# Ledger of designs, part 281: peptides against a protein of PDB entry 6B4J

Target 1, 315 residues: chain A of PDB entry 6B4J
Amino acid sequence: DITMQWYQQLQDASMQCVLTFEGLTNSKDSQAKKIKMDLQKAATIPVSQISTIAGSKLKEIFDKIHSLLSGKPVQSGGRSVSVTLNPQGLDFVQYKLAEKFVKQGEEEVASHHEAAFPIAVVASGIWELHPRVGDLILAHLHKKCPYSVPFYPTFKEGMALEDYQRMLGYQVKDSKVEQQDNFLKRMSGMIRLYAAIIQLRWPYGNRQEIHPHGLNHGWRWLAQILNMEPLSDVTATLLFDFLEVCGNALMKQYQVQFWKMLILIKEDYFPRIEAITSSGQMGSFIRLKQFLEKCLQHKDIPVPKGFLTSSFWRS

## One batch from the design tools (peptide; made by RFdiffusion4, then SolubleMPNN)

Design b1_p30_6_s2 (from b1_p30_6, 17 letters changed)
Fold by OpenDDE base, seed 5:
Structure b1_p30_6_s2 (fold): chain B 315 residues (1-315), chain A 30 residues (1-30)
Amino acid sequence: as target 1 above (315 residues)
Amino acid sequence: DKEVQELLQQYIEILKRRKEKGPLNLLPLL
């Protein structure tokens, strides 16, 4: 399976990255621990500062992240911090930065859907300049949200139920599995972030270059979902999230072919979702139904709420 | 959690059906 091979390659690359900086992370030396903490803060704090407030502030955050990844010193926590402070510093920062972008999908975008766009445009711009960060974003995203690949993890003989629940993307703490609503909320945030990344380009970069992970991956994602059996509540939720965020961009890019895809979703795939939807899961189902019906009726997919305008970049 | 158990059961059933039906041909949806 080509999709599973791609998934495994990204996971292997992520594991190799962790092994590369293990000396920094496992060091008992006080100086190494200090460097690790400073690098972790320098990588993650700028991402947490991303907001919808001003384009100028977003540019400052981008420039700071790019400077750090370029081996330049940056100010963090009142100290000058550089990836050159340790031989494993760059790999560690790339990994922690990628992890933090996915975490912002899981937490911030999950609670505030409009936050997907400023986070995604920074992530896309950083990915364009630092492709290894992009691969690590995918690796973290795929591990936390297998539906972003998409695939359904297989229960293996002898596997603990808790480990299988974690593979499905559930949080399990103190032998308690996460509630379904919280699970879907986190998955939604990650899918929305992904759907934003694949359509956005950093406006101050070289736009003549091909997007490192563009809308062709959105088409691939839809094609793969449609070739899978739907999951109760999950498929209706995430298909809506994906189409709401990137449907307008896919429509503009693929035109008639996108409308063929949307008709296939409505006429062939949507009845399969309906057949597995219980009375308690009607919320996500109805939302997807109404979205598809409105889009087909109006022959348009609206620009998503929170999409970054020219006025945002002038602020 | 009942909903998590139902989802887990659906995954198991999908996996069984995939083993029985062979490789799902990726429809070229273009």
Scores: peptide ipSAE 0.024, ipTM 0.612, DockQ to the pose 0.468
Fold by OpenDDE base, seed 3:
Structure b1_p30_6_s2 (fold): chain B 315 residues (1-315), chain A 30 residues (1-30)
Amino acid sequence: as target 1 above (315 residues)
Amino acid sequence: DKEVQELLQQYIEILKRRKEKGPLNLLPLL
């Protein structure tokens, strides 16, 4: 399976990255520990500062992240920080930056759906300039949300139930599995972030270049989802989240072909979702239903709330 | 817990069915 090979390659690259900077992460040296903490802050704080407030502020954040990844010194916590402070500094920063982008999907976007767009445009722009960060974003995303690949993790003989739950994307702490609502909320945030990344380009980059992970991956994602049997509540939730965020972009890009796929979703796939939906899970199902019916009736997918306008970039 | 167990069961059933059903190739729609 090409999709599973791609998944595994990204996971292997991520694991290799971790091994590459293990010397920095496991160092008992006080200076190495200081460098690690400074680099971690420099990689993660700018991402936490991403907001919908002003395009100018978003540009400042982007420029800071790009400068750090380019080996330039940046100010972080009142200190000059550079990836050149340690031979493993760049790999560590790329990994932590990618991890933080996915974490913002999991936390910030999960709670504030509109936050997907400013985070995604920065992530996309950084990915364009730093492809390894993009691969690591995918690796982190796929590990936390296998539905972003998409695939369903397989239970292996002798596997602990908790480990399988973690593979499915659940948080398990003190032998307690995460509640379904919290799980779906986190998965929604990550899918919404992904759906935003694949459609957005950094406006100050070379727009003549091909998007490093563009809408073709959105089409692929939908195709793979439709080839999978639906999961109760999960499929209806994430399919809605994906279509709400990138459906307008997919419609514009693929036109008639997008509508054929949307009809296929409504007429063939949606009944399969219905057949597995319990009375307690009707909320996500009804939301998807209403969205599909509205879009087909109006022959339009609305621009997602929080989409970055030209006015945002002039602010 | 119950919902997670139901999902786990669905995953197992899906994996069984996937052996029987070929993929819908939607990529030619591009």
Scores: peptide ipSAE 0.026, ipTM 0.600, DockQ to the pose 0.468
Fold by OpenDDE base, seed 1:
Structure b1_p30_6_s2 (fold): chain B 315 residues (1-315), chain A 30 residues (1-30)
Amino acid sequence: as target 1 above (315 residues)
Amino acid sequence: DKEVQELLQQYIEILKRRKEKGPLNLLPLL
């Protein structure tokens, strides 16, 4: 299966990256530990500073991340920090940066859906300049949210239930599985971030270049989802999240073909979701229903809340 | 984009076939 091959290649690349910087991560040397902590802060703090407040501030954050990845010294925690402080520093920073982008999907976007757009435009712009960061973003995203691939992890003989739950994207702590609402909230945040990344370009980059992971991957994702059996609550939730964030962009890009896809979702796939939806899961189902009906009735998909406007970039 | 055109063409063919023969196996184009 080509989707599973792509998934595995990205996971293998991510694992190889971890092995490459193992010397830095496992070092008992006090100086190496200090460098590791300084690099980790330099990679992650700028991402946590991303906000919907001002385009100028977003540019400063982008320039700082790009400078760090380019081997230039950056100020972090009152210190000059560079990936050149350790031979494994670049690989470590790329990995931790990618991990942090996905974590902002899981945490920040999960709670504030509009935060997807400023995070995604920085991630897209960094991916354009640093392709390895993009591959690592996908690897982290796919591992935390297999529905972003999409695929459903299979239970293997002899697997512990907790390990299978973790493969499905659930958090399991002290032998307690995460509640479904919290799980879906985190998955929603990651899917929304992904749906924003595939449609956004950094406005100060070379726009003549092709998007490194563009809307064609959004079409692929929808096609793959529609070929899978729906999962109870999960499919209705994530299909809504995806279409709400990137449906307008897909409509503009694919025109009549997008409307054929949307009709297919409503007339063929939606009844299959309905058939597996329990009374306790009607919230996600009704939300998807109302969205599809509204879009088909109006022959339009609204621009998502939080979409970055020209006024944002002038601020 | 050739890949997008191929995706669209395959999808059009699948939609045409579905009018005639049943459920869309939308081939996941990676």
Scores: peptide ipSAE 0.018, ipTM 0.574, DockQ to the pose 0.123; fails the geometry check
Fold by OpenDDE base, seed 4:
Structure b1_p30_6_s2 (fold): chain B 315 residues (1-315), chain A 30 residues (1-30)
Amino acid sequence: as target 1 above (315 residues)
Amino acid sequence: DKEVQELLQQYIEILKRRKEKGPLNLLPLL
């Protein structure tokens, strides 16, 4: 399976990255520990500062992240920090930066859906300049949300139930599995972030280049989902999240072919979701139903709430 | 959580059924 090979290649690259900076991570030396913490803060704090407030502030954050990844010194926590402070510094920063982008999907976008767009445009722009960060974003995303690939993790004989729950994307702490609503909320945030990344380009980059992970991956994602048996609650939730965020962009890009896909979703796939939806899960189902019916009736998909306008970039 | 257990069970059943049906290649719609 080409999809599973791609998944595994990204996971292997991510694991190899971790092994490469293990010396920095496991160092008992006080200076190495200080460098590690300074690099971790320099990689993650700018991402946490991403907001919907002003395009100028978003540019400052982007320039800071790009400078750090380019080996230039940046100010972080009142100190000058550079990836050149340690031979493993660049790999560590790329990994932690990618991890933080996915974490913002999992936490910030999960709670505030409009936050997907400013985070995604920075992630896309950084990915264009630093492809390895993009691969690591995918690796982190796929590991936390297998539905972003998409695939369904296989239960292996002899596997602990908790480990299988973790493979499905659930958090398991002290032998307690995460509540379904919290799980779906986190998965929604990550899917929304992904759906934003594949359509957005950094406006100050070389726009003549092809998007490193563009809307063709959105089409691939939909095609793969439709080839999968639906999961109760999960499929209805994530299909809605994806279409709400990137449906307008897919409509503009693929025109008539997108409408054929949407009709296929409504007429062939949606009844399969209905057949597995319990009375307690009707919320996600009804939301998807209403969205599909509205889009087909109006022959339009609305621009998502929080989409970055020209006025945002002038602020 | 009962809902998580139901999802796990559905997932196991889907994995059992998928051994039987090949994917619709929708890529030719590009």
Scores: peptide ipSAE 0.030, ipTM 0.599, DockQ to the pose 0.509; fails the geometry check

Design b1_p30_6_s3 (from b1_p30_6, 19 letters changed)
Fold by OpenDDE base, seed 2:
Structure b1_p30_6_s3 (fold): chain B 315 residues (1-315), chain A 30 residues (1-30)
Amino acid sequence: as target 1 above (315 residues)
Amino acid sequence: TEEVNKLLEEYIKIQEERKKKGPLNLLPLL
């Protein structure tokens, strides 16, 4: 399977990255520990500062991240920090930055859906300039949310139930699995972030270049989801999240072919979701139903709430 | 465009094959 090969290649590249900076992470030296902490803060704090407040502030954050990845010194915690402070500094920063973008999907976007857009436009712009960060974003995303690939992890003989639950994207702490509502909330945040990344370009970059991971991957994701059997509550939730965030962009890009796909979703795939939906899961099902019916009736998909306007970039 | 059309054709084909196989009783994974 080409999709599973791609998934595995990204996981292998991520694992190799971890091994590359192992000397920095496992160092007992006090200076190396300090450098590690300074680099980790320099990589992650700017991402935590991303907000919907002002385009000017978003540009400052982008410029800081890009400067750090370019080997330039940046101010972090009142100190000058550079990836050149350690031979493994760049690999470590790229990994931690990518991990932090996905974590903002899992935490911030999960709680505040509109946060997907400013996070995604920075991630897209950084990916354009630093392709390895993009691959690491995918690797982290795919590991936490297999539905972003998409695939459904299979239980293997001799596997512990907890390890299978973790492969499915559940958090398991103290032998207790995460509640389904919290799981779906985190998965929703990551899918919404992904759906935003594939459609957004950094407005101050070279827009004549092809998006490094554009809407063609969104079309691929939809096609793959529709080729899979629906999962109870999961499919209805994530298909809605994806279409709400990137459906307008897909409609504009693929025109008549998008509408054919949406009709096939409503008429052929949606009854399969209905057949596996219990009375306790009707919320996600009804939300998807109403969205599809409204879009087909109006022959339009609304621009998602929180989409970055020209006024945002002038602020 | 061509890639998009191919993915749609593959989807349609898979749906037609599923209609022929009847309802797969997927045991809930949970």
Scores: peptide ipSAE 0.019, ipTM 0.566, DockQ to the pose 0.034
Fold by OpenDDE base, seed 3:
Structure b1_p30_6_s3 (fold): chain B 315 residues (1-315), chain A 30 residues (1-30)
Amino acid sequence: as target 1 above (315 residues)
Amino acid sequence: TEEVNKLLEEYIKIQEERKKKGPLNLLPLL
């Protein structure tokens, strides 16, 4: 399976990255520990500062992240920090930056769906300049949300139930599995972030270049979902999240083909979702139904709430 | 596009015909 090979390659690259900076992460030296902490802050704090407030502030954050990844010194916590402070510094920063982008999907976007767009445009722009960060974003995303690939992890003989639950993307703490609502909320945030990344380009970059992970991956994602059996509640939730965020962009890009796909979703795939939907899961199902029916009737998919306008970039 | 509009008009028409005929009438997919 080409999809599973791609998944595994990204995981292997991520694991290799971790091994590359193990010396920095496991160092007992006080100076190495300080450098690690300074680099971790320099990589993660700018991402946490991303907001919908002003395009100018977003540009400053982008320029800071790009400067750090380019080996330039940046100010972090009142100190000059550079990836050149340690030979493993760049690999560590790329990994932690990518991890933080996915974490913002999992936490911030999960709670505030409109936050997907400013985070995604920075992530896309950084990915364009630093492809390895993009691969690491995918690796982190796929590990936390296998439905972003998409695939469904299988239970293997001799596997602990908790480990299987973790493979499915659930958090398991103190032998307690995460509640379904919290799980779906986190998965929704990550899918919404992904759906935003694949459609957005950094406006101050070379927009003539091809998007490093563009809408063609959105089309692939939809096609793969439709070729899979639906999961109860999960498929209805994430399909809605994906279409709400990137459906307008896919409509514009693929036109007639997109509408044929949407009809196929409504008429063929949606009954399969219905057949596995329990009475307690009707919320996600009804929401997807209403969205599909509205889009087909109106012959339009609305621009998602929080989409970055030209006025945002002038602010 | 005009082609998209035509496709969706045909779809809407089919759905309206389904509503008139009741739940047992599986009209063809577009």
Scores: peptide ipSAE 0.080, ipTM 0.648, DockQ to the pose 0.021
Fold by OpenDDE base, seed 5:
Structure b1_p30_6_s3 (fold): chain B 315 residues (1-315), chain A 30 residues (1-30)
Amino acid sequence: as target 1 above (315 residues)
Amino acid sequence: TEEVNKLLEEYIKIQEERKKKGPLNLLPLL
């Protein structure tokens, strides 16, 4: 399966990256530990500062991340920090930066859906300049949310139930599995972030270049979801999240083909979701239903709440 | 586009007819 090969390739690249910076991470030397912590803060703090407040602040954050990845010294925690302070510094920073972007999907976007757009536009712009960060974003995203690939992990003989639950994207701590609502909330945040990344370009970059992971990957994701059996609650939730965030962009890009796909979702795929939806899971189902019916009736997909306007970039 | 509008108008019409007459096959529109 080409999709599973792509998944595995990204996971292998991510694992190889971890092995590459193992010397930095496992060092007992006090200076190496200090460098590691300074690099980790320099990579992650700017991402946590991303907000919907002002385009100028977003530019400053982008410029700081790009400078760090370019081997330039940056100010972090009152110190000058550079990836050149350790031979493994760049690999470590790329990995931790990518991990942090996905974590913002899992935490921030999960709680505040509008936060997807400012995080995604920075991630997209960094990916354009630093492709390895993009591959690591995908690797982290796919590991935490297999539905972003998409595929459904299968139980293997001899596998512990907890390990299978983790493969499905659940958090398992102290032999307690995450509640379904919290799980879906985290998956929703990651899918919303992904749906934002694939449609956004950094406005100060070279717009003549092709998007490194554009709407064609969104179309592929949608087609792959529709070719899979729906999962109870999961498919209705994530399909809604995806269409709410990138449906307007897909409509503009694919025109008639998009509307045919939306009709297919409503008339063919949606009954399959209904057939597996229990009475306790009707919330996600009804939300998807109402969205599809509204879009088809009004002949429009609304621009998502939090979409970055020209006024945002002038602020 | 005009083509999109035509497709969606036909779909809406079929859905309205389905509500009045029972299930209709939309496969010819896809």
Scores: peptide ipSAE 0.186, ipTM 0.711, DockQ to the pose 0.022
Fold by OpenDDE base, seed 4:
Structure b1_p30_6_s3 (fold): chain B 315 residues (1-315), chain A 30 residues (1-30)
Amino acid sequence: as target 1 above (315 residues)
Amino acid sequence: TEEVNKLLEEYIKIQEERKKKGPLNLLPLL
């Protein structure tokens, strides 16, 4: 399976990256520990500062992340920090930066859906300049949300139930599995972030270049989902999240082909979701239903709430 | 994958044939 080969290749690259900076992470030296902590803060703090407030502030954050990845010194925590402070510094920063972008999907976007757009445009722009960060974003995303690939992890004989639950994307702490609502909320945030990344370009980059992971991957994702059996509650939730965030962009890009896919979703795939939906899961199902019916009736997919306007970039 | 892609391709083909017959009034399909 080409999709599973791609998944595995990204996981292998991520694991190899972890091995390359093991010396920095496992060092007992006080100076190496200080460098590690400074690099970790320099990689992650700018991402946590991303907001919908002003385009100028978003540019400052982007320029800081790009400067760090380019080997330039940046100010972090009142200190000058550079990836050149350790031979493993660049690999460590790329990994931690990618991890932090996915974590913002899992936490911030999960709670505030509009936050997807400023995070995604920075992630897309950094990916364009630093492809390895993009691959690591995918690796982290796929590991936390297999539905972003998409694939459904299978239970293997002899596997512990907790390990299977973790493979499905559940958090398991002290032998307690995460509640379904919290799980779906985190998965929603990651899918919304992904759906934003594939459509957004950094406005100060070379716009003539092809998007490193563009809307063609969104089309692929939809096609793959529609070829899979629906999962109870999960499919209705994530399909809505994806279409709400990138449906307008897909409509503009694929036009008639997109409307055909939307009709196929409504007429052929939606009854299959209905057949597996319990009375307790009707919320996600009804939300998807109303979205599809509204879009087909109006012959339009609305621009998602929080989409970055020209006025945002002038602020 | 192949079945939905085939359905989409078949539907694309039907719509391209309809496009050749006149302006895509998507109104009859939508």
Scores: peptide ipSAE 0.030, ipTM 0.510, DockQ to the pose 0.024

